# Peptides against a protein of PDB entry 6NYY, part 15

Target 1, 212 residues: chain A of PDB entry 6NYY
Amino acid sequence: KHFEQAIERVIGGLEKKTQVLQPEEKKTVAYHEAGHAVAGWYLEHADPLLKVSIIPRGKGLGYAQYLPKEQYLYTKEQLLDRMCMTLGGRVSEEIFFGRITTGAQDDLRKVTQSAYAQIVQFGMNEKVGQISFDLPRQGDMVLEKPYSEATARLIDDEVRILINDAYKRTVALLTEKKADVEKVALLLLEKEVLDKNDMVELLGPRPFAEKS
Target 2, 212 residues: chain A of PDB entry 6NYY as posed
Amino acid sequence: KHFEQAIERVIGGLEKKTQVLQPEEKKTVAYHQAGHAVAGWYLEHADPLLKVSIIPRGKGLGYAQYLPKEQYLYTKEQLLDRMCMTLGGRVSEEIFFGRITTGAQDDLRKVTQSAYAQIVQFGMNEKVGQISFDLPRQGDMVLEKPYSEATARLIDDEVRILINDAYKRTVALLTEKKADVEKVALLLLEKEVLDKNDMVELLGPRPFAEKS

## One batch from the design tools (peptide; aimed at target 1 I11 H32 G103 D106)

Design b2_p13_2_s4 (made by RFdiffusion4, then SolubleMPNN; from b2_p13_2, 7 letters changed)
Fold by OpenDDE base, seed 5:
Structure b2_p13_2_s4 (fold): chain B 212 residues (1-212), chain A 13 residues (1-13)
Amino acid sequence: as target 1 above (212 residues)
Amino acid sequence: VFEPYSTIGEIVK
């Protein structure tokens, strides 16, 4: 318990007990986090869920925490599933509310960064090819791109395709598992915090063996 | 490094 709380403080920051969300916003948060949780549950290469919460903390209104695999090398398939998990919140909002909110900004930033990295750093796109260059960091002067404007356009197009493919995959998954997302969201609204055991009780065991 | 954390929150301006 103490160790988990310490990790939560490091990852999520301090609980903001003074931040009162309106019921509609709290509902949005619950379904957003349920989307992350369920996507992570049913994606083979996603990290296993440890905890999901709709209690506001320093970093956000809610969060889903995962146990990262101790790995340094990632496959294209693993990166795709991680993107899908990261898009789970946005997709859940779309499925359940028919609208999207600003809540997914950080998720979209991560997805965008991952997509660009896959294409221009990891050489994982066949059209762009086996290239690797450093992406400008925030605040770095935009050095001259080591590629043509045509290549820049190609990169932008392929990034969009990759993100859209991840989004469509997530939509398909969470549509199939819509009832599970609903169950998780409703239980979140009741308990505010769910752990792995709560998820197992609600959804059954995760269909992928935890690599011990 | 993939952050083992997904969030919903306010607009970061």
Scores: peptide ipSAE 0.153, ipTM 0.768, DockQ to the pose 0.548
OpenDDE base, seeds 1, 2, 3, 4: peptide ipSAE 0.137, 0.095, 0.121, 0.130; ipTM 0.759, 0.680, 0.750, 0.753

Design b2_p13_3 (made by RFdiffusion4)
Pose (drawn by RFdiffusion4):
Structure b2_p13_3 (pose): chain A 212 residues (1-212), chain P 13 residues (1-13)
Amino acid sequence: as target 2 above (212 residues)
Amino acid sequence: VFDAYATMTPPPP
């Protein structure tokens, strides 16, 4: 047990128990984190889940703990299910509320950087073609693009097509599984954490083979 | 690109 609290502390950050939220904020954060939990539960190539919390941990209001699959060859489908898990947070607080918050900002930085990487860096697109470019990092102040402007116009169009196909795939997921999202978040308001075991108590066994 | 966690960002001041 003392080891599992260390794995979480290094990945997650400091866990602020006293930084309380308003009752209308905890209701939002729970629906946000249930989106990450349920979409990560029903998708095939998404990571196996360890623990979902609504307690503030580091630069965040909620926290989700995953077990990333050690694999060296990501396919096109294995990256879409990672995107559809990350976008699941905004989708759940949009189905239930209608209001969208600024809490999905870091969820959208990961979707954006995982879309440029498929199109620009890998060869995962038809319109741009099988062309690889050295994509700048965050600490790399980009001087000029290694391609034209009409190509940049072609890239940012395809990123919009890619994320809005990941968005619609997840809206079609958390409406079919709308009641299961509400089951998860109502326990998150009661019990501020959920292990894997009490998600099996809610949702039954996960319907995919998972190696642990 | 992907991390072994997901968080919700606090609102700005």

Design b2_p13_3_s1 (made by RFdiffusion4, then SolubleMPNN; from b2_p13_3, 5 letters changed)
Fold by OpenDDE base, seed 2:
Structure b2_p13_3_s1 (fold): chain B 212 residues (1-212), chain A 13 residues (1-13)
Amino acid sequence: as target 1 above (212 residues)
Amino acid sequence: VFLPYSTIAPPPP
């Protein structure tokens, strides 16, 4: 208990018990987090879900916690599934509400950063090729890009394609699993916090063997 | 422990 609370505090910040969300906002958060949870459940290379919560912490209104594998090398397929899981909240909002919110800002930032890293740091795009450039860090002087404006446009186009492909994949998945997203969201609205066991009870065992 | 995904409240505009 104390260790979990310490981890939650480090990761999520202090529980803001005083942040009372409107019922409709709380519903949006529940479906958003359910989207992350279900996407992670049914994506082979996604990290296993540990906990999902709609209790506000710090700047977060809700969160899904995963147990990452001790992994130093990532495949293109693994990075794609992680992008899809990251998009799960935004996609869930679109599917269930027909509208999107600002709640996915950090998710979209992470997806954007991952897509650029794949293309310009890891050489994972065939059109851009086997190149690796350092991305400007936030606050570093924008050093002149070591590539042409034509290459910059190509990178931007390929980033958009990669993100759109991940988005479409996530839409297809969560549309197929729409009933499961709803089950998780409804149970979140009741319990506010779900663990892996709750997910197993709702969805059955995760279809991918957790690599211990 | 990575909390990769959270619904965040943007700062008010």
Scores: peptide ipSAE 0.222, ipTM 0.805, DockQ to the pose 0.486
OpenDDE base, seeds 1, 3, 4, 5: peptide ipSAE 0.222, 0.214, 0.206, 0.207; ipTM 0.802, 0.798, 0.795, 0.798

Design b2_p13_3_s2 (made by RFdiffusion4, then SolubleMPNN; from b2_p13_3, 5 letters changed)
Fold by OpenDDE base, seed 1:
Structure b2_p13_3_s2 (fold): chain B 212 residues (1-212), chain A 13 residues (1-13)
Amino acid sequence: as target 1 above (212 residues)
Amino acid sequence: VFKPYSTIAPPPP
C-alpha cells in the first residue's frame, strides 16, 4: 500500500479526490482508460497492466499503470505494440463517442516521439534507412539538421505512415474487443480503480504468458 | 520506471 502510493505519487502526482469531473467527462475518461487497458491486455508485447484508475491525479484525469519488464533492447514489433497500447485511449474515444478529446495529448506526444526515434535513431524504417542522429532535446539550440529538406520530408511522411499503421491496428483490435472495452469502462465508472485481478475476473486470464 | 498512460487536462489558457 505505502509503496504503491509512493509510486502513484511519482507517476501521477497527488490524488485529487476533491476534483469532481462532470459525468460526461468522467465517462470519457473511463472509456479512454479502458481503451488503454484492453489494448495492453490483448497485445503480446505490451507491458502487463498493474492498475487502471479514473481518479484524477495532478494533471491527469485518469491513468493506466503497467509493470514494465526489465528490458534494455526493444524490437520493432515491441515498439509497435507499445504505440498501439498508447493509442488505445484515443481509439476508444473514437469508437464509442465518434469524437476525440484533448485527453490524448500526452499519448500522442509519446507516440510521436517513439515514431521519430524508430526512424531517425534506431534505423527501423526501410525507406529512410540505417541512419541515427540525436533528436533535439528541449533547450538545445536547433542544430542544423544533418540531412536535406527532402530527407526531412521523407522522415515526416514515414512517421505519419508508422503512426497511422499503429492507429489502424489499434482500431481493428479495439473494434474486435469492443464489448471488453465497454465492460472495463462500466466497471471503472463503478469502482473508479481496477487492478489486474479485476481485469482477470472481467476478461479472463491475459492470453500471453507473463514472463516471470 | 512505470510509464503511466494518462488522460490529461490541457493547461488552462
Scores: peptide ipSAE 0.221, ipTM 0.811, DockQ to the pose 0.506
OpenDDE base, seeds 2, 3, 4, 5: peptide ipSAE 0.211, 0.097, 0.144, 0.207; ipTM 0.803, 0.737, 0.763, 0.803

Design b2_p13_3_s3 (made by RFdiffusion4, then SolubleMPNN; from b2_p13_3, 5 letters changed)
Fold by OpenDDE base, seed 5:
Structure b2_p13_3_s3 (fold): chain B 212 residues (1-212), chain A 13 residues (1-13)
Amino acid sequence: as target 1 above (212 residues)
Amino acid sequence: VFEPYSTIAPPPP
């Protein structure tokens, strides 16, 4: 318990006990985090969920914490499932509320960065091909791109296709598991914090073997 | 590097 709390403080920051969300915003947070949690639960290559919380902290209004696998190599399939898990919050908002919020900004940033990296750094796109370019870091002088404007347009198009495919996959998954997202969201609104054991009690064992 | 932590970000001030 004390060690988990210490990790939570490091990752999530200090609990903002003074930040009171409106009931409708707290509901949005619960369904958003439930979307992340359920997507991660039913995606084979997603990291195991450790904790999900709707208690506001220094870094956000809610969070889902995962146990990362100690791995140095990622497959295209693993990166796709991670993108889907990251889109789970936005997709849950769309499914349950018919509206989207600014809450997914960091998720969309991560998905965008991953999609560009897959296409221009990892050579994982057939149309762009087996290429690897260093993406300009924030603050680096944008030197001349080592590719044509036509290639730039192709990259942008293929990034959009990849993100849209991940989004559609996540919509299909969370639509199939809509009742499970609802269960998790309602339990979050009651308990504010759920762990892996709560998820097992609610959804049953995760259908994928924990790779030790 | 995928962050093992998903957050709902508050809107920028």
Scores: peptide ipSAE 0.190, ipTM 0.799, DockQ to the pose 0.775
OpenDDE base, seeds 1, 2, 3, 4: peptide ipSAE 0.183, 0.189, 0.168, 0.186; ipTM 0.795, 0.794, 0.785, 0.793

Design b2_p13_3_s4 (made by RFdiffusion4, then SolubleMPNN; from b2_p13_3, 5 letters changed)
Fold by OpenDDE base, seed 2:
Structure b2_p13_3_s4 (fold): chain B 212 residues (1-212), chain A 13 residues (1-13)
Amino acid sequence: as target 1 above (212 residues)
Amino acid sequence: VFQPYSTIAPPPP
């Protein structure tokens, strides 16, 4: 209990018990988090889900906690599935509500950062090629890009393609699993917190062996 | 530190 609470505090910040969401906002959060949870459940290279919560913490209105694999090397396929899982909340909102909210801002930031890193740091794009440049850090002087404006445009185009492909993949997945997303969302609205066992009871065992 | 995915409240206007 104390260890889990400590992890939750480090990950999500302090629980804001006084933050009252409107019922419609709470519903949006539930479906958003259910989207993350279900995407992570059915993507081979996604991290295993540990916990999903719609209890507000810090700046988060809800969160999905995963157990990352202890790995230092990532494949392009692994990074794609992680992007899809990260997009799961936004995609769920689109599928269920026909509208999107600002709730996915951090998810989109992470996806954007991952896409740029894949293309300009890891050399994972065939059109851009085997290049590696440092991305400007927040607060660093925008050093002149070591590449041409034409290369910059190519990078931007390929980033959009990569993100759009991940988005489409996530839409396809969560559309197929729409009933599962709804089950998770409804149970979240009832229990506010779900663990891995709740997910197994609701969806069955995760189809991918958890690589220990 | 793996940061969980979260629904984030917009900054106040």
Scores: peptide ipSAE 0.217, ipTM 0.801, DockQ to the pose 0.556
OpenDDE base, seeds 1, 3, 4, 5: peptide ipSAE 0.207, 0.196, 0.212, 0.195; ipTM 0.794, 0.784, 0.796, 0.790

Design b2_p13_4 (made by RFdiffusion4)
Pose (drawn by RFdiffusion4):
Structure b2_p13_4 (pose): chain A 212 residues (1-212), chain P 13 residues (1-13)
Amino acid sequence: as target 2 above (212 residues)
Amino acid sequence: PTINENLDNSPAP
């Protein structure tokens, strides 16, 4: 047990128990984190989940703890299911509330950087072609693009097609599983954390083979 | 209601 609190502390950050939220904020954060939990539960190639919390941990109001699959060859489908898990937070607080918040900002930085990487860096697109470019990092102040402007126009169009196909796939997921999202978040308001075991108590066994 | 902070903190290891 003392080891599992260390794995979480290194990955997650400091865990602020006293930084309380308003009752209308905890209701939002729970529906946000349930989106990450349920979409990560029903998708095939998404990571196995360890723990979902609504307690503020580091630069965040909620926290999700995943077990990333050690694999060296991501396919096209294995990256879409990672995107559809990340976008699941905005989708759940949009189905239930109608109001979208600024809490999905770091969820959208991961979607954006995982879309340029498929199109620009890998060869995962038809319109741009099988062309690889050295994509700048965050600490790399980009001087000029290694391609034209019409190509940049072509790239940012395809990223918008890619994310909005990941968005629609997740809206079609958390409406079919709308009641299961509500089951998860109402326990998150009661018990501020959920292990894997009490998610099996809610949702039954996960319907995919998972190696632990 | 408004929130001016991030809702998720799930970094990679």

Design b2_p13_4_s1 (made by RFdiffusion4, then SolubleMPNN; from b2_p13_4, 6 letters changed)
Fold by OpenDDE base, seed 4:
Structure b2_p13_4_s1 (fold): chain B 212 residues (1-212), chain A 13 residues (1-13)
Amino acid sequence: as target 1 above (212 residues)
Amino acid sequence: MTIDKNLMNAPDP
């Protein structure tokens, strides 16, 4: 409890008790976070859920917290499941509201960064091949790309394909688990905060053994 | 322990 609260303060900042969301916005946040939570629950290589909250903190309207596995090496499959979990919020909004919001901006940034890293740093794309280029860091002058404009276009296309594949996988998953997303969202609207035990009560045990 | 956090952000004003 105290340790979790300390971590929440460090990661989430101070609870902005003053930010009153409109009921419709709060509903959107609940379904968004439920999408993350449920995607993470049913994806094998997703990190274990610790907490999900729709209480605004700092600049965040809601959040899902996961315990990352202490891993130094990631497979393509693991990175895909992480992308799907990260897309869970956006996908939930689409499934339940038929519209998308700006709330997924950080998620899309993370997914975009992961996709580019997979293709241009990790050599995980067959069309681009076994290449590794340094991605420009934020603030570095985009020096001349070490590849042709044709390769740049190929990279951009393959990034879109990878993200779209992750998106489609997430749509399929959360469509299958739509009732579970709704259960989590509704309970979030009641409790504002859920933990792993709440998720077990709602959904049953996570189908993947936590590799200790 | 690194905690990964997915944040739903308010749009920058």
Scores: peptide ipSAE 0.260, ipTM 0.833, DockQ to the pose 0.157
OpenDDE base, seeds 1, 2, 3, 5: peptide ipSAE 0.236, 0.247, 0.243, 0.251; ipTM 0.820, 0.826, 0.824, 0.831; seed 3 fails the geometry check

Design b2_p13_4_s2 (made by RFdiffusion4, then SolubleMPNN; from b2_p13_4, 7 letters changed)
Fold by OpenDDE base, seed 1:
Structure b2_p13_4_s2 (fold): chain B 212 residues (1-212), chain A 13 residues (1-13)
Amino acid sequence: as target 1 above (212 residues)
Amino acid sequence: MKIDKPLTNSPDP
């Protein structure tokens, strides 16, 4: 209890029990979070789901919590599955509502940052090649890019390709698992908070062995 | 430990 509350506070901030969302907004949040939860459930290299909530916290209207493994090295495949899991909310909104909301802003920021890091820090793109440079941090003077404008355009194009590939993969997955996303969303609307056990009861055991 | 936080966010006012 106290440890979970401390983690929740670090994750979402203070619970805004007084923040009443309109029913349609709460429905959007439920399907968004269900998209994250189901994507994380069926992606091998996604972190195991710990908790999913549609109770507003801080600036967040909902959240999914995952138990990260103590891992210092990530493969390209692991980073892709993490991108897909992060896109799960946006993709769920598209599949169920035929519209997208501002709710995915932080997710898209994370995906964008990951895509750029893969290409320009980790050398994971064949066209850009084995390059590594620091991304400008907030507040760093715009240092002259150590590459040409042609290379800048190539990087931007390859970032878009990587994000679009992750998006398409997520669309395929959540379309296949559409009924599972709906089950999770409906149960979220009822309970507001789900844990791993609720997910196991609803979807069955996660198909990937938990590395103990 | 960076807990990856998929969050549905309200736009900053």
Scores: peptide ipSAE 0.112, ipTM 0.741, DockQ to the pose 0.168
OpenDDE base, seeds 2, 3, 4, 5: peptide ipSAE 0.075, 0.095, 0.035, 0.040; ipTM 0.735, 0.728, 0.686, 0.688

Design b2_p13_4_s3 (made by RFdiffusion4, then SolubleMPNN; from b2_p13_4, 6 letters changed)
Fold by OpenDDE base, seed 4:
Order: sequence, then C-alpha cells, then structure tokens
Structure b2_p13_4_s3 (fold): chain B 212 residues (1-212), chain A 13 residues (1-13)
Amino acid sequence: as target 1 above (212 residues)
Amino acid sequence: MTIDRNLTNAPDP
C-alpha cells in the first residue's frame, strides 16, 4: 500500500482533484482503460496488471499500471503483445463508441516508437532485413539518414504494417473479450480504481502463469 | 522496479 502510493505519486503526479470529467468523457476513459486492462490480462507476454484507474492524475485522465518483467532480452512476440496491450485503449474506444479520441496519443507514440525500433534497430523485419540504425533522438538534427529514400519508404510502410497487424490482433482479442471489457469498464465507473484482485474476481484468474 | 503506465492523455491545450 504505502509503496504503491509512493510509486503512484512519483509516476502519476498528484491527483488533480480539480479536473472534473464530464460523464461521457469519464465513460470514454473507463472503456479505454478497461481495454488496456483486458488486453494485458489475455496476452501471454503482457506484463502483469497492478492497477487500473480512471481518476485523473497529472496529464493522465486514467491509467493502467503494469509490473514489467525483469528481462533484458525481448522477443518479437513479446514486443507484439506489448504493442497490443498499448493499443487496447484505442481499440476499446473503437469497439464500444465507433469513434476514436485524442486519449490514445501517448499509446500511439509508444507503439510508433516500438515499431520503428523493431524494424530499424532490432532487425526484426524480413523486408528491411538485419539492419540496425540509431534513431534520431528528440532534438538531434536529423542528420542524413544512413539509407536511401527508397529504404525510408520501405521502413515507413513496414512500420504501418506492423502497427496495423498489432491493431488487428487487438481488435480480434477485445472483440472476443468484449463482455469482459464492458464488465471492467462498468466496475471502473463504480469504483474508479481496480487492482489485480478485482480483475480476478471479475474475469477469473489470469490464464498465464506469472513467471515469478 | 520500472512501472509501465498506459495513460489516457488529455489533449495538450
């Protein structure tokens, strides 16, 4: 409890009790966070859920918190499941509301960064091949790309393909688990905060053994 | 322990 609260303060900032979300926005956030939570629950390589909240903190309107595995090496499959979990909010909004919001901006940034890293740093794309280039850091002058414009286009295309594949996988998963997403969202609207135990009570035990 | 957070963002004003 105290440790979790300390971590919440460091990462989430102080609760902005002053941001009253409109009921429809709060509903959107609840379904968004439920999408993350449920995607993480049913993806084998997703990190264990710690907490999900629709209480605004700092710049976040809601959040799902996961405990990352202490690992240094990531497989392509692990990175894909992490991308799917990260897309869970956007996908939930699409499934339940038929519209998308700006709420997924950080998620899409993370997914985009992961996709580019997989293709141009980790050599995980067959078309681009076994290459590794340094991605320009935020604020570095875009020095000449160490590859042709044709390769740049190929990278951009393969990034879109990878993200779209992750998106489709997430759509399939959350469509299958639509009732579970709704249960989590409704419970979030009631309790505002859920933990792993709430998820176990609602959905049953996570189908993947936590590699402790 | 690094906690990964997925945040629903408010639009930057």
Scores: peptide ipSAE 0.253, ipTM 0.830, DockQ to the pose 0.165
OpenDDE base, seeds 1, 2, 3, 5: peptide ipSAE 0.233, 0.238, 0.231, 0.082; ipTM 0.821, 0.822, 0.817, 0.711; seed 1 fails the geometry check

Design b2_p13_4_s4 (made by RFdiffusion4, then SolubleMPNN; from b2_p13_4, 5 letters changed)
Fold by OpenDDE base, seed 4:
Structure b2_p13_4_s4 (fold): chain B 212 residues (1-212), chain A 13 residues (1-13)
Amino acid sequence: as target 1 above (212 residues)
Amino acid sequence: MTIDKNLMNSPDP
């Protein structure tokens, strides 16, 4: 309890008790976070869910927290499942509301960064090949790209393909698990905060053994 | 322990 609260303060900031979300916005947040939670629950290489909350904290309207594995090496499959989990919020909004919001901006940033890293740093794309370039850091002058404009276009295209594939995979998963997303969202609207035990009670045990 | 957090953010005005 105290340790979790300390971590929540460090990561989420102080609860802004003053931000009253409109009921429709709160509903959107609940389904968004439920999408993350359920995607993470049913993806083999996703990190274990610790907590999901729709209580606004700092600039965050809601959040899902995961315990990352102590892992130094990531496979392409692991990175894909992490991308899918990160897309879970956006996908849930699309499935349930038929519209998308700005709420997924940070998620899309993370997914975009991961996709570019996979293609241009980790050599995980067959068309681009076994290459590794340093991505410009935020604030570095975009020095001349160490590749042609044609290669730049190829990278951009393959990034879009990778993200779209992750998106489609997430759509398929959350469509299959639509009832579970709704259960989690409704329970979030009631309790505002769920933990792993709430998820087990609601969905049953996570189908993947936690590699402890 | 690094905690990964997915944040739903309000757009910066």
Scores: peptide ipSAE 0.247, ipTM 0.829, DockQ to the pose 0.157
OpenDDE base, seeds 1, 2, 3, 5: peptide ipSAE 0.229, 0.234, 0.231, 0.239; ipTM 0.819, 0.821, 0.820, 0.826; seed 3 fails the geometry check

Design b2_p13_5 (made by RFdiffusion4)
Pose (drawn by RFdiffusion4):
Structure b2_p13_5 (pose): chain A 212 residues (1-212), chain P 13 residues (1-13)
Amino acid sequence: as target 2 above (212 residues)
Amino acid sequence: VEPIFSLTMDPPP
């Protein structure tokens, strides 16, 4: 047990128990984190989940703990299910509320960087072609693009097609599973954390083979 | 693409 609290501390950050939220804020954060939990539960190539919390941890209001699959060859489908998991947060607080918050900002930076990487860096696109470029990092102040402007126009169009196909895939997921999202978040308001076991108590066994 | 170990919700500004 003392080891599992260390794995979480290093990955997650400091866990602020006293930084309370308003009752209308906890209701939002729970629906946000349930989106990450349920979409990560029903997708095939998404990571196995360890724990979902609504307690503020670091630069965040909620926290989700995943077990990333150690694999060296991501396919096209294995990256879409990672995107559809990440976008699941904004989708759940949009189905239930209609209002969208600024809490999905870091969820959208991971979607954006995982779209440029498929198109620009890997060869995962038809329109741009099988062309690889050295994509700048965050600490790399980009001087000029290694390609034209019409190509940049072609890239940012395809990123929009890619994320809005990931968005629509997840809206079609958390409406079919709309009641299961509500089951998860109502326990998150009661018990501020959910292990894997009490998600099996809610949702039954996960319908995919998972190696632990 | 980096593996995902965690996901968080940002606070309001």

Design b2_p13_5_s1 (made by RFdiffusion4, then SolubleMPNN; from b2_p13_5, 6 letters changed)
Fold by OpenDDE base, seed 4:
Structure b2_p13_5_s1 (fold): chain B 212 residues (1-212), chain A 13 residues (1-13)
Amino acid sequence: as target 1 above (212 residues)
Amino acid sequence: MEKISSSTIAPPP
């Protein structure tokens, strides 16, 4: 308990218990975080869920905490499932509200960064090929790209395709598991914080063996 | 090491 709270403080910042969300915003956050939680639950290569919360922390209105496996090597399939899990919030908002919010901005940033890395650093795209370029770091003036404008357009197109494929996969998953997303969201609205045991009670055991 | 993987972020002011 105290150790987990310390880790949560370091990662998420201080709980802003004073930030009162409007009921509709709190509902949006609950379904958003439920989308992440359920996507992570049913994706084989997603990290195991530890905790999901709709209590605001710092700039976060809600969060899902996972236990990442210490991995040095990632497959394309693992990266895809991570992208899908990261899109789970946005997809849940679309499925349940028929609208999207700004809440997914950080998720979309992460997905975008992952997609570019897969295509231009890891050589994981067949059309772009087995190439590896350094992505400009935040603050580096990209004066010259090491590739043509045609290659730049190809990269941009393939990034969009990859993200859209991950999005569609997530839509399919969370549509199939729509009732589970709703159960998690409703329980979040009641308890504000769920752990792995709450998820097991709601959804049953995670269908993938946690490699301890 | 526990990682917060996702967060709903408040819009910029």
Scores: peptide ipSAE 0.195, ipTM 0.805, DockQ to the pose 0.446
OpenDDE base, seeds 1, 2, 3, 5: peptide ipSAE 0.187, 0.188, 0.075, 0.190; ipTM 0.799, 0.798, 0.709, 0.804

Design b2_p13_5_s2 (made by RFdiffusion4, then SolubleMPNN; from b2_p13_5, 5 letters changed)
Fold by OpenDDE base, seed 4:
Structure b2_p13_5_s2 (fold): chain B 212 residues (1-212), chain A 13 residues (1-13)
Amino acid sequence: as target 1 above (212 residues)
Amino acid sequence: MEPISSSTIAPPP
């Protein structure tokens, strides 16, 4: 308990119990976080869900917390499932509300960074090929790209393709599991915080064995 | 490994 709370504070910041969300915003957050939770539940290579919350922390209006496996090497499939899990919030908003919000901006940043890393650092794209370039760090003036403008366009196109493929995969998954997303969202609106046990009670056991 | 979190972020002011 104390250790978990310490981790939550490090990741999410301090709980802002004083932020009163409008009911419609709170509903949006609940479905957004439910999308993350359910995507993580049903994706083989996603990290196990620890907690999902719609209690605002710092700049976060809600969060899903996962226990990552101690892993040094990631497969393309693992990175894809992580992208899908990260898109789960945005996709849930689309499925349930027919609109998207600014709430997914950090998720989209993470997905974008992952997609670029896969293509230009990890050589995981067939069209771009077995190349590895250093991505500009935040604050580095990239004066010259180590590749042509044509390669830059190719990279940008393949990034969009990869993100769109992850998005479509997530749409398919959360559409199939739409009832589960709704169950989680409704329970979040009631309890504000769910743990792994709540998810097991609601959805059944996670279909993938947790490699402990 | 640090736990990974995804969060719904409030819009910029």
Scores: peptide ipSAE 0.186, ipTM 0.789, DockQ to the pose 0.509
OpenDDE base, seeds 1, 2, 3, 5: peptide ipSAE 0.173, 0.178, 0.057, 0.165; ipTM 0.783, 0.782, 0.697, 0.778; seed 1 fails the geometry check

